# Peptides against a protein of PDB entry 3J47: the designs that were tried, part 8

Target 1, 121 residues: chain A of PDB entry 3J47
Amino acid sequence: IRLTNQLKSLKGLQSKLKDVVEYLDKVINKELPINHTILGKLQDVFNLLPNLGTPDDDEIDVENHDRINISNNLQKALTVKTNDELMVIYISNLVRSIIAFDDLIENKIQNKKIQEQRVKD
Target 2, 26 residues: chain B of PDB entry 3J47
Amino acid sequence: NAQYHLLVKQGDGLLTKLQKYGAAVR

## One batch from the design tools (peptide; made by RFdiffusion4, then SolubleMPNN)

Design b1_p27_4_s1
Fold by OpenDDE base, seed 2:
Structure b1_p27_4_s1 (fold): chain B 121 residues (1-121), chain C 26 residues (1-26), chain A 27 residues (1-27)
Amino acid sequence: as target 1 above (121 residues)
Amino acid sequence: as target 2 above (26 residues)
Amino acid sequence: QIDLLVKQLEEKKKELEKEKKEFLEKL
């Protein structure tokens, strides 16, 4: 029963992580706006992930060391993967901000040129 | 980690240059 | 996938630096 519940929870986490990746890909492709609530929840999950690997300091035996290390390594690998995903978002937002700024500059130049032309006429 | 931090630092450097340019165009 | 995205960002950064240079030459 306990192992089956852990496997079900892990599959649920994997599915949710896949949905996050798919959402991130849609945001990169400009198909969807960034949902700040999803990002905030993902950051909260990240801040909680280090705490999901700390057993409180009381009792039981050295023989589970390999399974705990595999779980911690998996959490660390998931943490690296979602840091990479957050980086992809950050960079996509940066690029979008850059493009929007270049467009703003070009619009300002054009407006200045139009005003200078109107003062010469 | 180091490559990630380098990429973030490069992005922040671009953003700072962009902000300076926006202030100079105002 | 990440390496491809990093490469696309480096290309966009180069294009933006070029456009910025052309703008500074017109100002």
Scores: peptide ipSAE 0.309, ipTM 0.853, DockQ to the pose 0.028; fails the geometry check
Fold by OpenDDE base, seed 5:
Structure b1_p27_4_s1 (fold): chain B 121 residues (1-121), chain C 26 residues (1-26), chain A 27 residues (1-27)
Amino acid sequence: as target 1 above (121 residues)
Amino acid sequence: as target 2 above (26 residues)
Amino acid sequence: QIDLLVKQLEEKKKELEKEKKEFLEKL
């Protein structure tokens, strides 16, 4: 029962992680707006992953040491990949915010020119 | 690394343009 | 290195948000 529930939870986590990757790809492709709440929760999950992978040092059977090192290296590699993806998203948002502000400035300049022309007529 | 630095540099270039426009609207 | 770069981008984002706010107050 416990092992079957853990396997079901792990499969559910894997499915949700796949859905998040697909969402992040749609956000990179500009198909969807970034939900900051989803991104924050994802960052929290990744910050908790190192804490889920530290069994306290007091009962590690010697046969699992190579699998634990491979899992820790894979978790580090996945964390780096996710940090890179989050950073691309952050820059994409920054660039969109800059473009929207540039358009706002240009609209203000045009409105000012229209007002100056109406005062001369 | 290199593509990331290029993307950051493009963002900084846009920010610098924005600051120039903000100064021209004063 | 990545953390420092993220911090610099966050500072620039705050500066840009401040400039946007000042711009909206002048409009």
Scores: peptide ipSAE 0.312, ipTM 0.855, DockQ to the pose 0.022
Fold by OpenDDE base, seed 1:
Structure b1_p27_4_s1 (fold): chain B 121 residues (1-121), chain C 26 residues (1-26), chain A 27 residues (1-27)
Amino acid sequence: as target 1 above (121 residues)
Amino acid sequence: as target 2 above (26 residues)
Amino acid sequence: QIDLLVKQLEEKKKELEKEKKEFLEKL
């Protein structure tokens, strides 16, 4: 029962991670806005990840130590992969904010030039 | 890595342009 | 390395947000 629940949880995590990647690709392609709620939940999952590998000190057979190391390595690899994904989102948001600010500055410069022309006429 | 550095470089280029415009508005 | 890049991006974002705020106060 416990192993089946862990496998089901891992499959659910894998499916959610795939949905996140697909969402991220749509955000990179400007097809969708960033969902701050998905991003926050993803960050919360990462902050909880260091705790997902504390075996309570109750009798783990030496054969589980290799499985725990594989699980910890997979968890670390998943953490790195999602940190990279979060970073791509962050940069995409930064670039969008920069473009929007550039457009605002250009609009202000144009408006100032138009006002200066109207005062000379 | 390489695509990330390219995106960072593009962002830095835009930031530098933005700083120049911000200085011209002052 | 990644943490340093994230920190640099956070700093640039904070500068940009400050510059946007100063710009909005001048409008």
Scores: peptide ipSAE 0.320, ipTM 0.859, DockQ to the pose 0.022
Fold by OpenDDE base, seed 4:
Structure b1_p27_4_s1 (fold): chain B 121 residues (1-121), chain C 26 residues (1-26), chain A 27 residues (1-27)
Amino acid sequence: as target 1 above (121 residues)
Amino acid sequence: as target 2 above (26 residues)
Amino acid sequence: QIDLLVKQLEEKKKELEKEKKEFLEKL
């Protein structure tokens, strides 16, 4: 049971890392705004969090319970850290979208000003 | 959790307004 | 760290809303 849970946690982390990389590649390629994929995957992680804590009711000595709880706390801490990192990436891309929009506005203002000057000449 | 969802929802609302404005400027 | 980044986003959002308003007034 413990090794299978650690392997499942590692696979979940690996999937999330793959998802971050695939997301970074889509941002580099300008294909999608962040929000639906990050929010959906965050929801998936939160929906998987309750499934990390089914103790199957079999008599396992008090010393094994403490070691399982420590492993679950470390996994929860890693999940929180990964959520914070995804939030930072989301925020950074939101700021980039804002800057790109400001540049679009300024370019439109300049183009309008050039067109008004050409009509006066 | 709730604060994170609120922040994400506010960010989505801003991005949607930004897209609508960028489309109206084009 | 995250709270500071959220605050910077709110400031940038406010700046963008101002620039958008000035653009609409020049149209």
Scores: peptide ipSAE 0.332, ipTM 0.861, DockQ to the pose 0.028

Design b1_p27_4_s4
Fold by OpenDDE base, seed 1:
Structure b1_p27_4_s4 (fold): chain B 121 residues (1-121), chain C 26 residues (1-26), chain A 27 residues (1-27)
Amino acid sequence: as target 1 above (121 residues)
Amino acid sequence: as target 2 above (26 residues)
Amino acid sequence: QIDLLLKQLEELKEELEKEREEFLKKL
């Protein structure tokens, strides 16, 4: 019963993580805006992941330890992959912020030139 | 981990410069 | 893919610094 519940919870987490990756890909492709609430919850999940990989030292059969280690390695690999996707999103937002700032500067330079021309006429 | 933190720190430094410049242009 | 984004970020940072210098000369 406990092992089946853990496996069900892990499958549910894997499905949610896949849905987040698909959402992140749509945001990279400019199909959807970034949801800061989803990103914040994902970061919180990652900060809690170091605690998901410590089996407390209570006698879990050595045969389950190898399956748990394979599951933990897969979970670590999925965590690294999702961290890389979050980094790509962060960089993409940074680039968009820089472009928007460049456009703001150019607009101010043009407005100043127009005002200086109107004072000379 | 270390490369990610370095990249985030570099990005935050750029955002801070951008914000200071945007405030001086206002 | 990440290396290409890092390159684009550095190019955009350089363009922004050039525009900043031009703006400061026109103030």
Scores: peptide ipSAE 0.271, ipTM 0.843, DockQ to the pose 0.026
Fold by OpenDDE base, seed 5:
Structure b1_p27_4_s4 (fold): chain B 121 residues (1-121), chain C 26 residues (1-26), chain A 27 residues (1-27)
Amino acid sequence: as target 1 above (121 residues)
Amino acid sequence: as target 2 above (26 residues)
Amino acid sequence: QIDLLLKQLEELKEELEKEREEFLKKL
C-alpha cells in the first residue's frame, strides 16, 4: 500500500512537472501570465519531498542501499531541475516587472512634457 | 546552491530598487 | 539557457538604470 501510494504520487508529480515545463515554455514565450498558486503548490510538494525521503527508523535490508542512493541522487537531480525552473520563473517575472516599470517611467516623462507644453501655450 | 542564492539576492536587490524608484516616481 | 537569461536581465537592468538617471536629470 505505501509503495503504491509513493509510485502514484511520483507519477502524479512527474505529470505535474511536465505540465509545469509546458507552462514554463508558454511563459518564456510570453503567451501566459505565471500562476503564483500553481507555483506555491509545487514548492509545497517539493518541500514535502525531503519528508518522504528521511529514513527515520525501521529495519530494511542492505540490498536497498544502492536503490536508496539512486533514489536520493534522483531526488537531488529533480530538486536541482526544479530550482532551475523556479529560477527561470523568478527571472521572467523580474524582467516583466522591469519592462512594465520602464513603460511607466516613459509614460510619466511623456505626461510631464505634455504638461510643460500646455503651460507654455 | 551558492550561485542560485546569489542570483536570488541580486534579483531581490533589483526588485527593491525598482520599488524605491516606483515610490519616488509616484 | 540560464546564462542567456542572466545576460538579458543584466542588459535590462542597465537600460532601467540609464532611464532612471535620465528621469532624475529631467526632474
Scores: peptide ipSAE 0.249, ipTM 0.835, DockQ to the pose 0.027
Fold by OpenDDE base, seed 2:
Structure b1_p27_4_s4 (fold): chain B 121 residues (1-121), chain C 26 residues (1-26), chain A 27 residues (1-27)
Amino acid sequence: as target 1 above (121 residues)
Amino acid sequence: as target 2 above (26 residues)
Amino acid sequence: QIDLLLKQLEELKEELEKEREEFLKKL
């Protein structure tokens, strides 16, 4: 039962990471805005991931060491992947903020030119 | 790691550009 | 701990599905 639940959780996490990658690709392509709720929940998942791989110090027989090491390495790899995903989100938000600011600057320059023309007329 | 650092450095470069433009419009 | 992570993953799936639906409404 416990191992089946862990495998189900891991499969759920893998599926979610795939969906997040697809979402991030759409965000990079400017097809979608970043959902802050999705970002917050991804951070919460990331903060819980390190806590899932600490075996409580109760006697784990030598036959489980290989399975635990594989689980910890997978969890670390998933953690790195989630960090890369969060970074892509952060940069996508930064790029959008820059574009919006460039548009604001252009609008201010145009407004200044219109005011200068109105003072000459 | 290296791609991560490159991506962060590119983001910081864009942020610095944004700050310079913000100072020029004030 | 595992049950809490599962709950958070489920909530994150639900938000991603909502965003996909909103995107499909804009096409």
Scores: peptide ipSAE 0.259, ipTM 0.779, DockQ to the pose 0.018
Fold by OpenDDE base, seed 3:
Structure b1_p27_4_s4 (fold): chain B 121 residues (1-121), chain C 26 residues (1-26), chain A 27 residues (1-27)
Amino acid sequence: as target 1 above (121 residues)
Amino acid sequence: as target 2 above (26 residues)
Amino acid sequence: QIDLLLKQLEELKEELEKEREEFLKKL
């Protein structure tokens, strides 16, 4: 039962990571805004990833060392992938912030030009 | 890891410059 | 992918700095 639940959780995480990548590609392409709910859920997954590799201390049967090592390698690979996804989100937010400031600058420049024209008339 | 932290640090530096600029534009 | 995003951030930073300089010239 425990192994089946871990496999189900891993499959669920893999599906979610795929959905996040597809969402991030749309965000990079400016097709969609960043959804804070998706970001929060990704952070929650990341915070839970360290716990997915801690066997609860109650079954130290020495025969599973090879399976634990494979699980730890998969967990590390998923952690790296999740970090890359979080980085893309962070970059996308920075890009949007910059664009919004550029628009603010241009609006202020235009407003100043309009005021200078009104003072010359 | 190190490349990720470098990228985040560069982004934070950019964000800080952007914030200073936005405050000067107000 | 990450290298492309780094490049895009640097390009956007350069654009922002140009616009900032133009704004300061118009003030």
Scores: peptide ipSAE 0.274, ipTM 0.842, DockQ to the pose 0.027

Design b1_p27_5_s1
Fold by OpenDDE base, seed 4:
Structure b1_p27_5_s1 (fold): chain B 121 residues (1-121), chain C 26 residues (1-26), chain A 27 residues (1-27)
Amino acid sequence: as target 1 above (121 residues)
Amino acid sequence: as target 2 above (26 residues)
Amino acid sequence: SELEELRKQIEEFLKQLEEYKEELEKK
């Protein structure tokens, strides 16, 4: 049961990571805003990851020690990859905010110049 | 990690400039 | 001029984000 749950969680995480990468591609291409639902699902996966990495000591079948180490290393690698993806999402949001503020400031300056010209006429 | 910290530092610099510019346009 | 420099810095920052994303996709 436990190994099947870990494998299912790992497959679910891999699928979500793929969705995040595809989302990041669309974010970089300015095609889509950040999907808060995807971020929420990633956070849920992150909150579940610490619980997935604790071997409850009770079913140590001795034959799987090498597979457990490979699974733990893969889980650690996936955790790092997911953290890096979250960082890229955060920075991308920051950049989008900066661009939106730049455009707003430029529009305000242009409007002010137009008003100053209309008052001089 | 180092690339991330550099990106964050550059982002903070841009935000500071945007804040100064926004204050000058008010 | 100052606004153009800010835009240039934003573009460079976006480029660095893309490079970081490409490195993440290669792993």
Scores: peptide ipSAE 0.333, ipTM 0.836, DockQ to the pose 0.596; fails the geometry check
Fold by OpenDDE base, seed 3:
Structure b1_p27_5_s1 (fold): chain B 121 residues (1-121), chain C 26 residues (1-26), chain A 27 residues (1-27)
Amino acid sequence: as target 1 above (121 residues)
Amino acid sequence: as target 2 above (26 residues)
Amino acid sequence: SELEELRKQIEEFLKQLEEYKEELEKK
């Protein structure tokens, strides 16, 4: 049961990771806005992942321990990868904000030029 | 990690420059 | 001039984001 749940969680994480990559592609291509709900669910998964790696009860046989360690290492690697992807999303949003602010500055400059022209006429 | 931190630092630097420019245009 | 330099830096940052994304996809 516990191993099956860990494997299911890992598969779920892998699927979400793929969805994040696909989402990143769409965000970079300006096709979709950031889905904050997906981001929140990913953050929740990240907050839960460290807890999934905590061995609860003491009596796990040594042979299962090696498989669990490999699974935990893979989960850790996937966690790092997914964190990196979330950070690409964050940076992409930062860049979008910078671009939007640049456009706002340019619009203000243009409006000022138009006002100065109206005062000269 | 290192490339990521570099990207974040560059983004923050750009934001800071943009803020300064926005303040100068005000 | 300062605005143009800022835009150039934004473009370079976007390029680095794409490179980082490609590295994430290769892993």
Scores: peptide ipSAE 0.326, ipTM 0.831, DockQ to the pose 0.611; fails the geometry check
Fold by OpenDDE base, seed 5:
Structure b1_p27_5_s1 (fold): chain B 121 residues (1-121), chain C 26 residues (1-26), chain A 27 residues (1-27)
Amino acid sequence: as target 1 above (121 residues)
Amino acid sequence: as target 2 above (26 residues)
Amino acid sequence: SELEELRKQIEEFLKQLEEYKEELEKK
Protein backbone atom coordinates (compact mmCIF):
# COMPACT_ATOMS: atom_id res chain seq x y z
CA ILE B 1 0.00 0.00 0.00
CA ARG B 2 2.67 2.62 0.96
CA LEU B 3 4.83 1.83 -2.11
CA THR B 4 1.79 2.01 -4.38
CA ASN B 5 0.92 5.39 -2.88
CA GLN B 6 4.52 6.58 -3.37
CA LEU B 7 4.48 5.42 -7.00
CA LYS B 8 1.12 7.11 -7.55
CA SER B 9 2.40 10.29 -5.90
CA LEU B 10 5.57 10.15 -8.01
CA LYS B 11 3.54 9.70 -11.21
CA GLY B 12 1.33 12.58 -10.13
CA LEU B 13 4.43 14.65 -9.41
CA GLN B 14 5.92 13.74 -12.79
CA SER B 15 2.73 14.82 -14.53
CA LYS B 16 2.65 18.07 -12.56
CA LEU B 17 6.33 18.66 -13.30
CA LYS B 18 5.63 18.21 -16.99
CA ASP B 19 2.82 20.77 -16.73
CA VAL B 20 5.20 23.10 -14.89
CA VAL B 21 7.87 22.68 -17.58
CA GLU B 22 5.33 23.54 -20.25
CA TYR B 23 4.24 26.53 -18.19
CA LEU B 24 7.85 27.61 -17.62
CA ASP B 25 8.61 27.42 -21.32
CA LYS B 26 5.63 29.72 -21.97
CA VAL B 27 6.81 32.10 -19.22
CA ILE B 28 10.38 32.14 -20.60
CA ASN B 29 8.94 32.91 -24.03
CA LYS B 30 6.94 35.77 -22.37
CA GLU B 31 3.68 34.17 -23.54
CA LEU B 32 2.24 33.82 -20.01
CA PRO B 33 2.71 35.50 -16.64
CA ILE B 34 4.07 33.47 -13.74
CA ASN B 35 1.33 31.64 -11.87
CA HIS B 36 1.98 31.74 -8.13
CA THR B 37 -0.45 28.87 -7.59
CA ILE B 38 1.72 26.55 -9.72
CA LEU B 39 4.80 27.63 -7.75
CA GLY B 40 3.00 26.94 -4.46
CA LYS B 41 2.02 23.46 -5.65
CA LEU B 42 5.61 22.77 -6.70
CA GLN B 43 6.88 23.88 -3.30
CA ASP B 44 4.36 21.59 -1.63
CA VAL B 45 5.58 18.70 -3.78
CA PHE B 46 9.18 19.50 -2.83
CA ASN B 47 8.31 19.59 0.84
CA LEU B 48 6.79 16.12 0.42
CA LEU B 49 9.81 14.71 -1.47
CA PRO B 50 12.12 14.36 1.58
CA ASN B 51 9.40 12.37 3.32
CA LEU B 52 9.08 10.04 0.31
CA GLY B 53 12.83 9.22 0.41
CA THR B 54 13.05 8.05 4.05
CA PRO B 55 12.92 4.24 4.03
CA ASP B 56 11.71 3.92 7.63
CA ASP B 57 10.27 0.46 6.93
CA ASP B 58 13.22 -1.95 7.46
CA GLU B 59 11.35 -5.14 6.45
CA ILE B 60 10.64 -4.79 2.71
CA ASP B 61 12.28 -7.67 0.78
CA VAL B 62 15.45 -7.19 -1.35
CA GLU B 63 13.51 -7.57 -4.64
CA ASN B 64 11.60 -4.36 -3.94
CA HIS B 65 14.89 -2.57 -3.21
CA ASP B 66 15.84 -2.37 -6.90
CA ARG B 67 12.45 -0.87 -7.77
CA ILE B 68 12.79 1.51 -4.83
CA ASN B 69 16.28 2.52 -5.98
CA ILE B 70 15.00 3.14 -9.52
CA SER B 71 12.06 5.08 -8.06
CA ASN B 72 14.41 7.07 -5.80
CA ASN B 73 16.75 7.82 -8.72
CA LEU B 74 13.77 8.90 -10.82
CA GLN B 75 12.47 10.96 -7.90
CA LYS B 76 15.91 12.53 -7.45
CA ALA B 77 16.10 13.30 -11.16
CA LEU B 78 12.59 14.78 -11.05
CA THR B 79 13.57 16.80 -7.97
CA VAL B 80 16.63 18.23 -9.73
CA LYS B 81 14.56 19.05 -12.80
CA THR B 82 11.88 20.72 -10.68
CA ASN B 83 14.51 22.69 -8.77
CA ASP B 84 15.99 23.94 -12.04
CA GLU B 85 12.53 24.93 -13.23
CA LEU B 86 11.75 26.75 -9.98
CA MET B 87 15.07 28.53 -10.27
CA VAL B 88 14.25 29.73 -13.79
CA ILE B 89 10.85 30.98 -12.57
CA TYR B 90 12.48 32.74 -9.62
CA ILE B 91 15.00 34.55 -11.86
CA SER B 92 12.26 35.50 -14.34
CA ASN B 93 10.15 36.96 -11.53
CA LEU B 94 13.13 38.76 -10.07
CA VAL B 95 13.95 40.37 -13.43
CA ARG B 96 10.30 41.38 -13.94
CA SER B 97 10.14 42.87 -10.45
CA ILE B 98 13.33 44.84 -11.05
CA ILE B 99 12.07 46.22 -14.38
CA ALA B 100 8.69 47.16 -12.88
CA PHE B 101 10.36 48.84 -9.91
CA ASP B 102 12.75 50.76 -12.18
CA ASP B 103 9.82 52.04 -14.25
CA LEU B 104 8.07 53.09 -11.03
CA ILE B 105 11.16 54.96 -9.82
CA GLU B 106 11.58 56.73 -13.15
CA ASN B 107 7.90 57.74 -13.17
CA LYS B 108 8.21 59.13 -9.63
CA ILE B 109 11.37 61.06 -10.52
CA GLN B 110 9.68 62.54 -13.58
CA ASN B 111 6.60 63.51 -11.58
CA LYS B 112 8.80 65.20 -8.96
CA LYS B 113 10.67 67.14 -11.67
CA ILE B 114 7.36 68.30 -13.19
CA GLN B 115 6.10 69.46 -9.77
CA GLU B 116 9.34 71.35 -9.06
CA GLN B 117 9.13 73.08 -12.44
CA ARG B 118 5.51 74.12 -11.74
CA VAL B 119 6.51 75.64 -8.39
CA LYS B 120 9.34 77.65 -10.01
CA ASP B 121 7.03 79.09 -12.68
CA ASN C 1 24.67 25.08 -10.17
CA ALA C 2 27.49 27.45 -9.16
CA GLN C 3 26.84 29.82 -12.08
CA TYR C 4 23.13 29.81 -11.26
CA HIS C 5 23.79 30.69 -7.61
CA LEU C 6 26.11 33.48 -8.75
CA LEU C 7 23.40 34.84 -11.04
CA VAL C 8 20.81 34.69 -8.23
CA LYS C 9 23.22 36.48 -5.89
CA GLN C 10 23.82 39.19 -8.49
CA GLY C 11 20.06 39.55 -9.02
CA ASP C 12 19.45 39.86 -5.28
CA GLY C 13 22.18 42.49 -5.06
CA LEU C 14 20.57 44.44 -7.88
CA LEU C 15 17.13 44.18 -6.23
CA THR C 16 18.58 45.51 -2.97
CA LYS C 17 20.09 48.48 -4.81
CA LEU C 18 16.80 49.13 -6.56
CA GLN C 19 14.95 49.07 -3.21
CA LYS C 20 17.37 51.68 -1.83
CA TYR C 21 16.71 53.91 -4.83
CA GLY C 22 12.95 53.47 -4.40
CA ALA C 23 13.25 54.55 -0.78
CA ALA C 24 15.31 57.62 -1.77
CA VAL C 25 12.69 58.69 -4.34
CA ARG C 26 9.88 58.65 -1.74
CA SER A 1 21.41 67.48 -8.33
CA GLU A 2 20.53 64.65 -5.93
CA LEU A 3 17.74 63.40 -8.25
CA GLU A 4 20.13 63.41 -11.20
CA GLU A 5 22.62 61.32 -9.23
CA LEU A 6 19.85 58.86 -8.37
CA ARG A 7 18.87 58.64 -12.06
CA LYS A 8 22.49 57.94 -13.00
CA GLN A 9 22.64 55.15 -10.42
CA ILE A 10 19.41 53.62 -11.80
CA GLU A 11 20.84 53.71 -15.34
CA GLU A 12 23.96 51.89 -14.14
CA PHE A 13 21.78 49.30 -12.42
CA LEU A 14 19.76 48.74 -15.62
CA LYS A 15 23.02 48.22 -17.48
CA GLN A 16 24.04 45.55 -14.96
CA LEU A 17 20.64 43.89 -15.42
CA GLU A 18 21.07 43.79 -19.19
CA GLU A 19 24.53 42.25 -18.79
CA TYR A 20 23.02 39.62 -16.50
CA LYS A 21 20.26 38.92 -19.04
CA GLU A 22 22.83 38.50 -21.82
CA GLU A 23 24.74 36.03 -19.65
CA LEU A 24 21.50 34.09 -19.14
CA GLU A 25 20.76 34.03 -22.87
CA LYS A 26 24.28 32.75 -23.67
CA LYS A 27 23.74 29.67 -21.48
Scores: peptide ipSAE 0.319, ipTM 0.828, DockQ to the pose 0.251
Fold by OpenDDE base, seed 2:
Structure b1_p27_5_s1 (fold): chain B 121 residues (1-121), chain C 26 residues (1-26), chain A 27 residues (1-27)
Amino acid sequence: as target 1 above (121 residues)
Amino acid sequence: as target 2 above (26 residues)
Amino acid sequence: SELEELRKQIEEFLKQLEEYKEELEKK
């Protein structure tokens, strides 16, 4: 029972990872817009992955080691790219907040000026 | 990385100035 | 005057963001 539940959970995780990869490929190809929620969940997954780059597992056969190193380098590169994309999103949201606040201040100043003119009339 | 951190710092500085200005206009 | 200076700073920040975006697109 416990082992079967773990296998089911792992299969569910694998399916979700496949869906995320397919989504990321569509985003890279500009077929779909970046979904921030999916990207954030991916980062959480990568942060929870043990650093597969600890060289101390001496027992992995040399042929698997090269494939694992390539996979780890690709995973690191994807993590960096994902971080850079999230950085751009963060800055873009910050700028939108600044612009919206600037417009609000301008509107308040204009309204105050109109009220001051009405009191002088 | 360095350019990103500079942009974030500049954005935070602008946000702080904007907040101060908004408080002065209230 | 203070509002105009703030607007100028926002425009400068937007310009720097565009420059950073262009650098990311070149990689």
Scores: peptide ipSAE 0.302, ipTM 0.827, DockQ to the pose 0.775

Design b1_p27_5_s3
Fold by OpenDDE base, seed 2:
Structure b1_p27_5_s3 (fold): chain B 121 residues (1-121), chain C 26 residues (1-26), chain A 27 residues (1-27)
Amino acid sequence: as target 1 above (121 residues)
Amino acid sequence: as target 2 above (26 residues)
Amino acid sequence: SELEELRKQIEEFLQKLEEFKKKLEEE
């Protein structure tokens, strides 16, 4: 029972990972816009992955090791790019909040000036 | 990385100033 | 005057953001 549940969870993770990869490929090919929610979840998954970049010197066949290293380097590069895109989105949202607040302050100042002018009349 | 952190710090500084100004106009 | 200075700082920040975005697009 416990082992079967772990295998089911692993298969579920593998399916979700495949869906994310397919989504990322569509984003790279400009077929779909970046979904921030998927990107954030992917970032969380990568942060939970132990540093696959320590070559533990265990005898993994040299041919598989090169493919795994290339895949890991590509995944790291994609993770960095994803982080940079998330950072740009964060800054863009911060700037939008600043502009919206500036407009609100200006509107309040103008309304106050109009009220002060009406009291003088 | 360093340029990004500088931009974030500048944005946070602007937000703080804007919040202070908004509180003074209330 | 204080509002104008704040607006100027926002414009300067937006310009830096656009420059940073351009660098990311070039990579």
Scores: peptide ipSAE 0.308, ipTM 0.831, DockQ to the pose 0.779
Fold by OpenDDE base, seed 1:
Structure b1_p27_5_s3 (fold): chain B 121 residues (1-121), chain C 26 residues (1-26), chain A 27 residues (1-27)
Amino acid sequence: as target 1 above (121 residues)
Amino acid sequence: as target 2 above (26 residues)
Amino acid sequence: SELEELRKQIEEFLQKLEEFKKKLEEE
């Protein structure tokens, strides 16, 4: 039962990661704004990754060392992949914030110039 | 990883500069 | 003069942003 649930969760995560990557590509191409809901879901998945590798305290049979290692390796690999995706989202948000703030600064500068010209007239 | 962290650091540096300009325009 | 310096700084920042974008596109 637990392994099947982990596999189902992994498949669900993989599908969500694919959707996030597709969304990120659209974001990089300036086709879509960053969806904070997708980011939040990816963060939730990342926060759940540690829990996917913890054996429930009740089935610490010593023979699971290899399964624990495989689960830990998979968790590490998923953590790295999720971190890389989060970083791409972060940079995309950063670039958008920079552009939006630059436009705001330019608008304020232009407004100040117009006001200074009106005071001279 | 290292190149990506360098890009993040450059982006953060640009954001910090932009914030300084925003404060000067205020 | 101060406003002109601020514009120059913004232009330099935009140039750095474009360089950063180019590096992102090269990845």
Scores: peptide ipSAE 0.329, ipTM 0.833, DockQ to the pose 0.231
Fold by OpenDDE base, seed 3:
Structure b1_p27_5_s3 (fold): chain B 121 residues (1-121), chain C 26 residues (1-26), chain A 27 residues (1-27)
Amino acid sequence: as target 1 above (121 residues)
Amino acid sequence: as target 2 above (26 residues)
Amino acid sequence: SELEELRKQIEEFLQKLEEFKKKLEEE
């Protein structure tokens, strides 16, 4: 039961990672805004993932330990990958903000030039 | 990790430059 | 000139993002 739940959680994480990549593609292509709710749920999953890897229960047989360690290493690798994807989303948003500010600055410069011309005429 | 941190640092640097430019245009 | 350099740096940053995204997709 516990291993099945861990595997299900891992599959869920993998699916969510794929969804994040697809979402990143759409965000880069300016097709969709960032869904903050999806981001929050991903963060919650990340905060829960370290807790899913802590065997608080002492009695797991030694043969299952190697499979659990491999699963934990894979979960850790997937956690890192998903963190990197979230980071790409964050940076993409940062860049979008920078571009938007650049456009605002340019618009302000243009408006100032137009006003200066109107005062000279 | 290292490439990511470099990318973040570059983004932050750009933001800082943009803020300075915005202040100079005000 | 300073604004143009800033735009260029933004473009370079976007390119690095795309490269990083590609690496994430390949994993």
Scores: peptide ipSAE 0.343, ipTM 0.839, DockQ to the pose 0.579; fails the geometry check
Fold by OpenDDE base, seed 5:
Structure b1_p27_5_s3 (fold): chain B 121 residues (1-121), chain C 26 residues (1-26), chain A 27 residues (1-27)
Amino acid sequence: as target 1 above (121 residues)
Amino acid sequence: as target 2 above (26 residues)
Amino acid sequence: SELEELRKQIEEFLQKLEEFKKKLEEE
């Protein structure tokens, strides 16, 4: 039961990860805006991944250990890949925020200069 | 990984500077 | 004068941002 649930969770995570990758590619290509809800859900999945990779030490027959190790390595690899993708999104959002803030500052400076000129006239 | 963290740190530093400028213009 | 200095600082920041973008594109 637990292994089946882990495998199902892994497949679900892999599917969600694929969806996130596809979403990330669209965001990088400026085809879609960043969805914070998707990012939050992805973070939640990642926070759960370390807990999914801890086999309870007790009754796992040695033969299943190799399959679990392969699954855990795949989960770890998928986690790393998705963390890297999330980081790329984070940087992209940061850059966009910086540009938007710079434009706002410039607009405020220009508006202030225009007001100061009107008071001098 | 290390290069990426360095890039993030540079971005955060730039954002912090930009926030200071925004506060000065306000 | 103070506003002009602020503008100069913003321009320097934009230049650093562009350098950062260039590094991102090289990856």
Scores: peptide ipSAE 0.323, ipTM 0.830, DockQ to the pose 0.246

